# Designs tried in a protein design run: peptides against a protein of PDB entry 5ONS. Part 101

Target 1, 181 residues: chain A of PDB entry 5ONS
Amino acid sequence: MFKKFDEKENVSNCIQLKTSVIKGIKNQLIEQFPGIEPWLNQIMPKKDPVKIVRCHEHIEILTVNGELLFFRQREGPFYPTLRLLHKYPFILPHQQVDKGAIKFVLSGANIMCPGLTSPGAKLYPAAVDTIVAIMAEGKQHALCVGVMKMSAEDIEKVNKGIGIENIHYLNDGLWHMKTYK

## One batch from the design tools (peptide; made by RFdiffusion4, then SolubleMPNN)

Design b2_p20_8_s3 (from b2_p20_8, 6 letters changed)
Fold by OpenDDE base, seed 3:
Structure b2_p20_8_s3 (fold): chain B 181 residues (1-181), chain A 20 residues (1-20)
Amino acid sequence: as target 1 above (181 residues)
Amino acid sequence: MPVPRLDITDEEVEEEYAEY
């Protein structure tokens, strides 16, 4: 989603949200990520304005005090940014790729099934279309936010093709967009 | 039970993956 993203070229405008819209978004975030509920007032304090940065390709980024928190495309599900995920690593279920897959994930490649079933990888139960944090063998912090294209069960059984779609990864265009005020 | 990592920095994560 952000492989060739540049803030100067791909941001269109920024809109400050009304209170009613913010309330709706918060409820949606709790529905998508139940583990975030106790922390949502810390992440999005009531006193702070919430903005949406509108980008090309129908991408919207939710921001508070300049920090990029969540994003979505075409009003689909919200994804947490890697920065938010690093602060709150429990808001997504995890999957772990082996060491050999790291360089490909960091190039924006989708995650193939063998990278999730090989020694060093860890595959946890997850349904298709689940948004997941991609962890790596021997590393502490997530390097990617992805979407399950197959269930964990099918990844193990079929063990070929795209297991997880790469949505946002470390050092992509969104990562290099540090803040937006 | 889950504990946030509010002290984390960009540099900490970037350094962890610097070899790639």
Scores: peptide ipSAE 0.788, ipTM 0.971, DockQ to the pose 0.935
Fold by OpenDDE base, seed 1:
Structure b2_p20_8_s3 (fold): chain B 181 residues (1-181), chain A 20 residues (1-20)
Amino acid sequence: as target 1 above (181 residues)
Amino acid sequence: MPVPRLDITDEEVEEEYAEY
């Protein structure tokens, strides 16, 4: 989603959200990520305005105090930014790629099944379309936010093709955006 | 019990993957 993203070229505008809209978004976030509920007031304090940065290709980034928290495309589900995920690593279920897959993930490539089934990888139960944190063998922090394109069961059984779609990865255009006020 | 990492920095993560 952000492989060729540049803040100067791909951001259209920024709007401040009304209270009612913010409430709706918070409810949606809790629904999508139940583990975030106890922390949501810390992440999105009531006193702080919530903004949406509108980007090309119908991408919207949810921000508070300039921090980029979540993003979505075409009014689909929200994804946490890697930066938020690093602070709250438990808000997504995890999958772990093997060491050999790291360089490809960091180039924006989708995650192939063998990278999730080989030694060093860890594949956890997950349904299709589940938003997941991509961890890596021997590493502490997530390097990617992805979406299961196959169930964990099918990844193990079929073991070929795209297992997880790479949505947002370390050092992509969104990562380099840092903040936006 | 989940524990936030509020002290995490960009540099810490970038350095972890610097070899790639």
Scores: peptide ipSAE 0.789, ipTM 0.971, DockQ to the pose 0.965
Fold by OpenDDE base, seed 2:
Structure b2_p20_8_s3 (fold): chain B 181 residues (1-181), chain A 20 residues (1-20)
Amino acid sequence: as target 1 above (181 residues)
Amino acid sequence: MPVPRLDITDEEVEEEYAEY
C-alpha cells in the first residue's frame, strides 16, 4: 500500500473529525481489535482532537497529536501503523517469518507460504482476512502489518502461494512519514 | 496482562533490521 508512497506527493489534505465520527471509529477499533479497549483512552485521549490525513488512492490515516495511529483504504478495515504496533504489540495476532523472508518483506513483497512453514518460522492459528503482525526469526519487533490471504491451516496444508499480503512494512512510505501535525 | 512499550524508538527497530 505504501511502497511508492511519498508524503509530499500523496497527501491531499487533513481534516479534524467531529465527536460523533470519533465515537464511531473508536467503536470500530474495539470491534476489530478487542485487546486495544483498555488502552484506547491512552492512545486517543478524549481531550485531543482526532484528525484524518487524506491521501491518494483512497488512503486515510488517523492521527492524534501528530502521531499516525491507524490507516485504511476505501473505508475498509483499519490497520494499525507499525509505530503504534511497536508500542502495543499485543493488539494484533502474530505470525513469524523465517530469516530468509525478511529481505523480501522489507521490499514490500507478499509473504509466501514456505516462509511461514519453514524452520525458524512460527505459524499461529488465524482465519482468512485476519490482520496480523509479522514478526521475524531472531527479531524482537514487528517488521510488517499484513492480512491473512489463507488460513493458517491452509498455509500448512497447501504450503504454496501467497499466505499473507504485505500491507505496511518497515521503511516504507508510511514509516518514513514520522508525524503529521 | 500485556504491557505497552511506550519507550520504543524508531532507531531501535531500524537498527534491528539494518542489515537488510
Scores: peptide ipSAE 0.788, ipTM 0.971, DockQ to the pose 0.939
Fold by OpenDDE base, seed 4:
Structure b2_p20_8_s3 (fold): chain B 181 residues (1-181), chain A 20 residues (1-20)
Amino acid sequence: as target 1 above (181 residues)
Amino acid sequence: MPVPRLDITDEEVEEEYAEY
């Protein structure tokens, strides 16, 4: 989603959300990420305005005090940014790729099934379309936010093709955006 | 019980993957 993203070229405008809209978004976030509920007041303090940075290709980034927290495309599901995920690594279920897959993930490539079934990888139960944190063998922090394109069960059985779609990865255009005030 | 890592920095993560 952000492989060729550039803040100067791809950001259109920024809007401040109304209280009612913020409430709706918070509820949606809790539904998508139940583990975030105890921390949501810390992440999005009631006293702080919530803004949406509108980008090209129908990308929207949810921000508080300049911090990029979540993003979505075409009013689909929200994804946490890697920065938020690093602070709250438990808000997404994890999948772990093997060491050999790291360089490809960091180039923006989708995650192929063998990279999730090989020694060094760890595949946890997850349904198709689940948003997941991509971890790496021997590493502490997530390098990517992805979406299961196959269930974990099917990844193990088929072990061929795209297992997880790469949505946002370390050092992509969104990562380099850092803040927006 | 999960605990946030509020002290995490960009540098820490970037250094972890610097070889790639």
Scores: peptide ipSAE 0.787, ipTM 0.971, DockQ to the pose 0.945

Design b2_p20_8_s4 (from b2_p20_8, 9 letters changed)
Fold by OpenDDE base, seed 3:
Structure b2_p20_8_s4 (fold): chain B 181 residues (1-181), chain A 20 residues (1-20)
Amino acid sequence: as target 1 above (181 residues)
Amino acid sequence: MPVPRLDVTDEEVDAEYAEY
């Protein structure tokens, strides 16, 4: 989603949300990520305005005090940014790729099944279309936010093709954006 | 109950993946 993204070229405008809209978004976030509920007032304090940065290709980024928190495309599901995920690593289920897959993930490549079934990888139960945090063998911090294109069960059985779609990864255009006020 | 890592920095994450 952000492989060719550049803040100067791809950001269109920024709007401040009304209170009623913010409440609706918070409810959506709790529905998607139940584990975030106890922390949502810390992430999005009532006193702080919430803004949406509108980008090309129908991408929207939710921000508070310049921090990039979540993003979505075409009013689909919300994804956490890697920076938010690093602070709250429990808001997504995890999958772990092996050491050899790291360089490909960091180039924006989708994650192939063998990178999730090989020694050093760890595959946890997850249904198709689940948004997941991609961890790496021997590393502490998530390197990617992805979407399951196959269930964990099917990844193990078929073990070929795209297992997880790469949505947001370290050093992509969103990572380099850092803040927006 | 999981605990947030509010002290995480970009430098810490970048250092972990610096070889790539």
Scores: peptide ipSAE 0.783, ipTM 0.971, DockQ to the pose 0.902
Fold by OpenDDE base, seed 2:
Structure b2_p20_8_s4 (fold): chain B 181 residues (1-181), chain A 20 residues (1-20)
Amino acid sequence: as target 1 above (181 residues)
Amino acid sequence: MPVPRLDVTDEEVDAEYAEY
C-alpha cells in the first residue's frame, strides 16, 4: 500500500473529525481489535482532536496529536500503524517469519508460505482475511502489518504461494511520515 | 494482562533491522 508512497506527493489534505464520527470510528476499532478497548482512551484521549489525513489512492490515516495511529483504504478495515503496534503489540494476532524472509518483507514483498512453515518461523491459528502482526525470527519488534490470504491451516498443508499479503512494512512510505500535524 | 511498551523508539527498531 505504501511502497511508492511519499508524503509530499501523495497527501491531499487533513480534516479534523466531528465527535459523532470519532465515536463511530472508536466503536469500529473496538470491534476489529477487542484487545484495544482498555487502551483506547489512552491512545485517543477525549480532549484531543482526531484528524484524518487523506491521501491518494483513497488512503486515509487516522491521527491524534500528530501520531499516525491507523489507516484504511477505500473505507475498508482499519490497520494499525507499525508505530502504534510497537507500543501495543497485543492488538493484533502474530505470525513469525524466518530470518531468510526478512529482506523480502522489507522490500514490500508478500509473505510466501515456506517463510511461515520453516524452522525459525512460528505459525499461529488464524483465518483468511485476519489482519496480523508479522514478527521475525530473533527479533523483538514487528516488521510488517499483513493480511492472511490463506488460513494458518492451509499454509501448513499447501505450503506454497502467498500466505500473507504485505500491507505496511518498516521503511515504507508510511513509516517515513513519522508524524503529521 | 498485556502491558503497553510506550518507551519504544524508532532507533531501537531501526537498530534491530539495520542489516537489511
Scores: peptide ipSAE 0.782, ipTM 0.970, DockQ to the pose 0.904
Fold by OpenDDE base, seed 1:
Parts: sequence; C-alpha cells; structure tokens
Structure b2_p20_8_s4 (fold): chain B 181 residues (1-181), chain A 20 residues (1-20)
Amino acid sequence: as target 1 above (181 residues)
Amino acid sequence: MPVPRLDVTDEEVDAEYAEY
C-alpha cells in the first residue's frame, strides 16, 4: 500500500473530525481490535483532536497530536501503523517469518507460504482476511502489518503461493512519514 | 495482562533491522 508512497506527493488534505465521528471510529476500533479497549483512551485521549489525513488511492490515516495511529483504504478495515503496533504489540495476532524472508518483506514483497512454515518461522491459527502483525525470527519488533490470504491451516497444507499480503512494512512510505500535524 | 511498550523508539527498531 505504501511502497511508493511519499508524504509530499500523496497527501491531499487533513480533516479534523467531529466528536460524534470520533466516537464511532473508537467503537469500530474496539470491534476490530478488542485488545485495544483498555488502552484506547490513552491512545486517543478525549481532550485531543483526532484528524484524518486523506491521501491518494483512497487512503486515510487517523492521527492524534501528529501521531499516525491507524490507516485504511476505501473505508475498509483499519490497520494499525507499525509505530502504534510497536507500542501495543498485542492488538494484532502474530505470525513469524524466518530470517530468510526478512529482506523480502522489507522490500514490500508478499509473504510466501514457505517463509511461514520453515524452521525459524511460527505459524499461528488465523482465518483468511485476518490482519496480522508480522514478526521475524530472532527479532522483537514487528516488521510488517499484513493480511492473511490463506488460513493458517491452508498455508501449512498447501505451502506454496502467497500466504500473507504485505500491507505496511518498515521503511515504507508510511513509516517515513513519521508524523503529520 | 498485556503490557504496552510506550518507550519504544524508531532508533531501537531501526537498529534491530539495520542489517537489512
């Protein structure tokens, strides 16, 4: 989503949200990520305005005090930014790729099944379309936010093709955006 | 029970993946 994203070229405008809209978004976030509920008031304090940065290709980024928290495309599901995920690593289920897959993930490549079934990888139960944190063998912090394109069961059985779609990865355009006020 | 990592920095993450 952000492989060729540049803040200066791909941001269109920024809109400050009304209180009622913020409330709706918070409810949606809790529905998508139940584990975030106890922390949501810390992440999005009531006293702080919430903004949406509108970008090309129907991408929207939810921000508070300049921090990029979540993003979505075409009003689909929200994804956490890697920076938010690093602070709250439990808000997504995890999958772990082996060391060999790291360089490819960091180039924006989708995650192939063998990188999830090989020694050093860890594949956890997850349904198709689940948003997941991509961890790496021997690393502490997530390097990617992805979407399951196969169930974990099918990844294990088929063990070929795209297992997880790479949505947001370290050093992509969103990562380099850092903040937006 | 889950614990946030509020002290995480870009530098910390960058260092972890610096070889790539």
Scores: peptide ipSAE 0.783, ipTM 0.971, DockQ to the pose 0.917
Fold by OpenDDE base, seed 4:
Structure b2_p20_8_s4 (fold): chain B 181 residues (1-181), chain A 20 residues (1-20)
Amino acid sequence: as target 1 above (181 residues)
Amino acid sequence: MPVPRLDVTDEEVDAEYAEY
């Protein structure tokens, strides 16, 4: 989503959200990520304005105090940014790739099934279309936010093709955006 | 119960993946 993204070229405008819209978004976030509920008031304090940074390709980034928290495309599901995920690593289910897959993930490549079933990888139960944190063998912090293109069960059975779509990864255009005020 | 890592920095993440 952000492989060719540049803040200067791809950001269109920024709008401040009304209270009613914020409430709706918060409810959606809790529905998508139940583990975030106890922390949502800390992440999005009521006193702080919530903004949407509108980008090309129908991408929207949810921000508070310039911090990039979540993003979505075409009003689909929200994804946490890696920076938010690093602070709250439990808000997504995890999958772990082997160390050999790291360089490919960081190039924006999708995660292939063998990188999730090999020694050093850890594959946890997850349904297709689940948004997941991609962890790496021997590393503490997530390197990617992805979407299961196959269920964990099917990844193990088929063990070929794209297991997880790479949505946002370290050093992509969103990562380099850092903040937006 | 999970605890947030509010002190995480870009530097520590970058250092972890610096070889790539």
Scores: peptide ipSAE 0.782, ipTM 0.971, DockQ to the pose 0.906

## One batch from the design tools (peptide; made by RFdiffusion4, then SolubleMPNN)

Design b2_p21_1_s1 (from b2_p21_1, 7 letters changed)
Fold by OpenDDE base, seed 4:
Structure b2_p21_1_s1 (fold): chain B 181 residues (1-181), chain A 21 residues (1-21)
Amino acid sequence: as target 1 above (181 residues)
Amino acid sequence: SENEEIQKKLEEEVLEKEKLE
C-alpha cells in the first residue's frame, strides 16, 4: 500500500473529525481489535482532537497530536501503523517469518507460505482476512502489518502461494512519515 | 551491501521503539 508512497506527493489534506465521528471510529476499532479497549483512552485521549490525513488512492491515516495511529484504504478495515504496533504489540495477533524471509518482507513482497512453515517461523491460528503483525525470527519488533490471505490451517496444508499480504512494512512510505501535524 | 541495508532498517525500528518508551 505504501511502497511508492511519499508524504509530499501523496498527501492531499487533513481534516479534524467531529465528536460523533470519533465515537463511531472508536467503536469500530474496538470491534476490530478487542484488546485495544483498555488502552484506547490512552491512545486517543478525549481532550485531544482526532484528525484524518487524506492521501491519494483513497488512503486515510488516523492521527492524534500528529501521531500516526491507524490507516485504511477505500473505507476498508483499519490497520495499526507499525509505530503504534511497536508501542502496543498486543493489538494484533502475531505471525513469525523465518530469517530468510526478512529481506523480501522489507522489499514489500507478500509472505509466501513456506516462509511461515519453515524452521524459525511460527504460525499461529488465524482466519482468512485477519490483520496480523509480522514478526521475524530473532527480532523483537514487528517488521510488517499484513492480512491473512489463507487461514493458518490452510497455509500448513497447502504450503504454497501467498499466505499473508504485505500491507505496511518497515521503511515504507508510511514509516517515513513519522508524524503529521 | 544487502545485509547492511537490512540491518540498518531493523536498527531503525529498534531505535524508534526506544524513543516511544
Scores: peptide ipSAE 0.065, ipTM 0.623, DockQ to the pose 0.043
Fold by OpenDDE base, seed 1:
Structure b2_p21_1_s1 (fold): chain B 181 residues (1-181), chain A 21 residues (1-21)
Amino acid sequence: as target 1 above (181 residues)
Amino acid sequence: SENEEIQKKLEEEVLEKEKLE
């Protein structure tokens, strides 16, 4: 989603959200990520305005005090930014790729099944379309936010093709955006 | 900040290492 993203070229505008919209978004976030509920007031304090940075290709980035928290495309599901995920790693279920897959993940490539079933990888139960944090063998922090394109069960059985779609990865355009005020 | 330190560590851990490989 952000492989060729550039803040200067791909950001259109920024709007401050109404309280009713914020409430709706918070409810959606809790629905998507139940574990975030106790932390949501810390992540999105009531006293702080919530803004949406509108980008090209119908991408929206949810921000509070300039911090990039979540993003979505075409008003679909919200994804946490890696920067938020690093603060709250429990927001997403994890999957772990082997060492050999790291360079491909960091190039924006989708995660192939063998990279999730090989020694050094860790594949945890997850259904299709589950948003997941991509960990890597020997690394302590998430490299990527992805979406399961196959269930964990099918990844193990088929072990061929795209297992997880790469949505947001370390050092992509969103990562380099850092903040937006 | 704590987040900045985490991010720096991750960048060093992953990005710099990948450049060396």
Scores: peptide ipSAE 0.079, ipTM 0.652, DockQ to the pose 0.035
Fold by OpenDDE base, seed 3:
Structure b2_p21_1_s1 (fold): chain B 181 residues (1-181), chain A 21 residues (1-21)
Amino acid sequence: as target 1 above (181 residues)
Amino acid sequence: SENEEIQKKLEEEVLEKEKLE
């Protein structure tokens, strides 16, 4: 989603959200990520304005005090940014790729099944279309936010093709934004 | 700031180290 993304070229504008809209978004986030509910007041304090950075290709980034928290495309599901996920790693279920897959993940490539079934990988139960945090062998922080294109069961059974779609990864255009005020 | 220091450490741990390997 952000492989060719540049802040100067792909950001259109930034708007401050009304209270009613913020309430709706918070409810959506709790529905998607039930474990975030106790932390939501810390992540999005009531006293702080919530803004949306509008980008090309119908991408929207949710921000508070300049921090990039979540993003979505075409009013689809919200994804946490890697920077938020590093602070709250529990908000997504995890999958782990082996050491050899790291280079490809950081190039923006989709994650192939063998990278999830090898000895250094760890594959946890997850249904198709589940948003997941991609961990790597020997690393403590997530390298990527992805979407299951096959169930964990099918990845193990078929072990061929795209297992997880790469949505947001370290050193992509979104990562380089850092903050937006 | 504290936030800047945290983010710098994360980048050094994950991104920068991976570039060197």
Scores: peptide ipSAE 0.061, ipTM 0.642, DockQ to the pose 0.035
Fold by OpenDDE base, seed 5:
Order: C-alpha cells, then structure tokens, then sequence
Structure b2_p21_1_s1 (fold): chain B 181 residues (1-181), chain A 21 residues (1-21)
C-alpha cells in the first residue's frame, strides 16, 4: 500500500474530525480490535483533536497530535501503523517469518507460504482476511502489517503461493512519514 | 526525544542489522 508512497506527493489534505465522527471511529476500532478498548483513551485522549490525513488512492491516516495511529483504504478496515503497533504489540495477532524471509518482507514483497512453515517461522491459527503483525525470527519488533490471504491451516496444507499480503512494512513510505501536524 | 530514541533503536534492530548481515 505504501511501497511508492511519499508524503509530499501523495498527501492531499488534512481535516480535523468532529466529536461525533471521532466517537464513531473509536467504536469501529474497538469492534475490530477488542483488546484495544482499555488503552484507547491513552492512545486517543479525549482532550486531543483527531485528524484524518487524506492521501491518494483513497488512503486515510488517523492522527492525534501528529502521531500516525491507524490507516485505511476505500473505507475498508483500519490497520494500525507499525509505530503504534510497536507501542502496543497486542493490538494484532502475530505471525512469524523465518530469517530468510526478512529481506523480502522489507522490500514490500508478499509473504509466501514456505516462509511461514519453514524452521524458524511460527504460524498461529488465523482465518482468511485477518489483519496480522508480521514478526521475524530473532527480532523483537514487528516488521510488517499484513492480511491473511489463506487460513493458517491452508498455508500448512498447501504450502505454496501467497500466504499473507504485505500491507505496511518497516521503511516504507508510511514509516518515513513519521509525523503529520 | 525518548520516542525518537526508541524508534532509532527499532530501526537499528531490524533495518541496520539486516543491512550489515
């Protein structure tokens, strides 16, 4: 999603949200990520304005005090940014790729099934379309936010093709954006 | 800032180490 993203070239505008809209978004976030509810007031304090950075290709980034928190495309599901995920690693279920897959993930490549079934990888139960944090063998922090294109069960059985779609990865255009006020 | 330091460490952990290996 952000492989060729550049803040100067791909950001259209930024708007401050009304209180009612913020409430709706918070409810959506809790629905998607139930475990975030106890932390949501810390992540999005009531006293702080919430903004949406509108980008090309129907991408929207939710921000508070310049911090990039979540993003979505075409009114689809919200994804946490890696920066937020690093602070709250429990927001997403995890999958772990082997060491050999790291360089490819960091190039924006989708995660192939063998990278999730080989020694050094850890594949956890997850249904198709589940948003997941991509961990890596020997690393403590998530490298990527992805979406399951196959169930964990099918990844093990088929063990061929794209297992997880790479949505947002370390050092992509969104990562380099850092903040927006 | 503390946040910048944390982010730098994260980048070093994942990006720089992979580049050096």
Amino acid sequence: as target 1 above (181 residues)
Amino acid sequence: SENEEIQKKLEEEVLEKEKLE
Scores: peptide ipSAE 0.056, ipTM 0.630, DockQ to the pose 0.034

Design b2_p21_1_s2 (from b2_p21_1, 8 letters changed)
Fold by OpenDDE base, seed 2:
Structure b2_p21_1_s2 (fold): chain B 181 residues (1-181), chain A 21 residues (1-21)
Amino acid sequence: as target 1 above (181 residues)
Amino acid sequence: SENEELQKKLKEEVEEKLKKE
């Protein structure tokens, strides 16, 4: 989603959200990520305005005090930014790729099944369409936010093709935005 | 699930980190 994303070229505008809209978004976030509910007040303090950075290709980035928190495309599901995920790694279920897959993930490539079933990888139970954090062997922080294109069970059984779609990865255009005020 | 257990562990680690700050 952000492979060739550039803040100067791909950001259209920024709007401050009304209280009612913020409430709706918070409810949606809790629905998507039930475990985030106790943390939402510190992630999105009531006293702080919530903004949406509107980007090309119908991408919206939710921000508080310039911090990029979540993003979505075409009013689809929200994804946490890697920066938020690094602070709150439990927001998403994890999958771990082997060392050999790291360079491909960081190039924006989708995660192939062998990278999830090989030695050094850890594949946890997850249904198709689940948003997941992609961890790497020997690394502490998530490298990528992805979406399961196959269930974990099918990845193990088939062990061929795209297991997880790469949505947002370390050092992509979104990562390099850092902040937006 | 294994993921749920992992999430629990990660939450605890974050909570401990925040208490130390």
Scores: peptide ipSAE 0.365, ipTM 0.863, DockQ to the pose 0.964
Fold by OpenDDE base, seed 5:
Structure b2_p21_1_s2 (fold): chain B 181 residues (1-181), chain A 21 residues (1-21)
Amino acid sequence: as target 1 above (181 residues)
Amino acid sequence: SENEELQKKLKEEVEEKLKKE
C-alpha cells in the first residue's frame, strides 16, 4: 500500500474531525480491536483533536497531535501504523517469519507460505482476512502489518503461494512520514 | 489461542513499562 508512497506527492489534505465523528471512529476501532478499549483514552485523549490525512488511492490516516495512529483504504478496515504497534504490540495477532524472509518483507514483498512454515518461523492460528503483525526470528519489533490471504491451517497444508499480503512495512513511505501536523 | 496468550503477555509488558514512566 505504501511501497511507492511519498508524503509530498501522495497527501491531498488534512481535516479535523468533529466530536461525533471521532466517537464513531473510536467505536469502529473497538469493534475491530476489542483489546484496545482500555487503552483508547491514552492513545486518543479526549482533549486532543483528531485529524484525518487524506491521501491518494483513497487512503486515510488517523492522527492525534501529529502522531500517525491508524490508516485505512476505501473505508475498509483500520490498520495500526507500525509506530503505534511498536508501542502497543498486542493490538494485532502475531505471525513470525524466518530469517530468510526478512529482507523480502522489508522490500514490500508478500509473505510466501514457506517463510511461515520453515524452521525459525512461528505460525499461529488465524483466519483469512485477519490483520496481523509480522514478526521475525531474533527481532523484537514488528516488521510489517499484513493480512492473511490463507488461513494458518491452509498455509501449513498447501505451503506454497502467498500466505500473507504485505500492507505496511518498516521503512516504507508511511514509516518515513513519521508525523503530520 | 496461542495469539491470545501472546497478546496477554505483551499487554502486561506494556503495562509494566508505562508504570515506570
Scores: peptide ipSAE 0.379, ipTM 0.871, DockQ to the pose 0.971
Fold by OpenDDE base, seed 1:
Structure b2_p21_1_s2 (fold): chain B 181 residues (1-181), chain A 21 residues (1-21)
Amino acid sequence: as target 1 above (181 residues)
Amino acid sequence: SENEELQKKLKEEVEEKLKKE
């Protein structure tokens, strides 16, 4: 989603959200990520304005105090930014790729099944379309936010093709954006 | 599940970190 993203070229505008809209978004986030509810007040303090950075390709980035928290495309599901995920790694269920897959993930490549079934990888139960944090063998922080394109079960059984779609990865355009005030 | 246990551990680590801040 952000492989060729550049803040200067791909950001259209930024809007400050009304209280009612913020409430709606918070409810959506809780629905998507039930475990985030106890943390939401510190992630999005009531006293702080919430903004949406509107980008090309119908991408919206939710920000608080310049911090990029979540993003979505075409009003689809919200994804946490890697920066938020690094602070709250429990927001997403994890999958772990092997060491060999790291360089490909960091290039924006989708995660192929063998990278999830080989030694060094850890594949946890997850249904198709589940948003997951992509961890890596020997790394402490998530490399990528992805979406299961196959169930964990099918990844193990079929063991070929795209297992997880790479949505947001370290050093992509969103990562480099860092903040937006 | 192992993933659930991992999430629990991660939450605990975050909580401990926040207590120190």
Scores: peptide ipSAE 0.374, ipTM 0.869, DockQ to the pose 0.944
Fold by OpenDDE base, seed 4:
Structure b2_p21_1_s2 (fold): chain B 181 residues (1-181), chain A 21 residues (1-21)
Amino acid sequence: as target 1 above (181 residues)
Amino acid sequence: SENEELQKKLKEEVEEKLKKE
């Protein structure tokens, strides 16, 4: 989603959200990520305005005090930014790729099934379309935010093709954006 | 589930980190 993204060329505008809209978004976030509810006041303090950075290709980034928190495309599900996920790693269920897959993930490549079933990888139960954090052995922070294109069960059974779609990864255009005020 | 257990552990780690700050 952000392989060719840059702030100067791909950001269109920024809008401050009304209270009612913020409430709706918070409810959506809790629905998607039930475990985030106790932390939402810390992540999105009531005293701070919430903004949406509108980007090309119908990408929207939710921000508070310039911090990039979540993003979505075409009114789809919200994804946490890697920066938020690094602070709150429990927001997403984890999947671990093998060491050999790291360089490909960091190039924006989708995660192939063998990279999730090989020695060094850890595949946890997850349904198709689940948003997941991609981890790697020896790394303390998530490398990527992805979406299960197959269930964990099917990844193990089929063991070929795209297991997880790469949505946002370290050093992509969104990562380099850092903040927006 | 294994993911639920992992998330629980991660939450506890974050909570402990925040208490020390």
Scores: peptide ipSAE 0.400, ipTM 0.877, DockQ to the pose 0.961

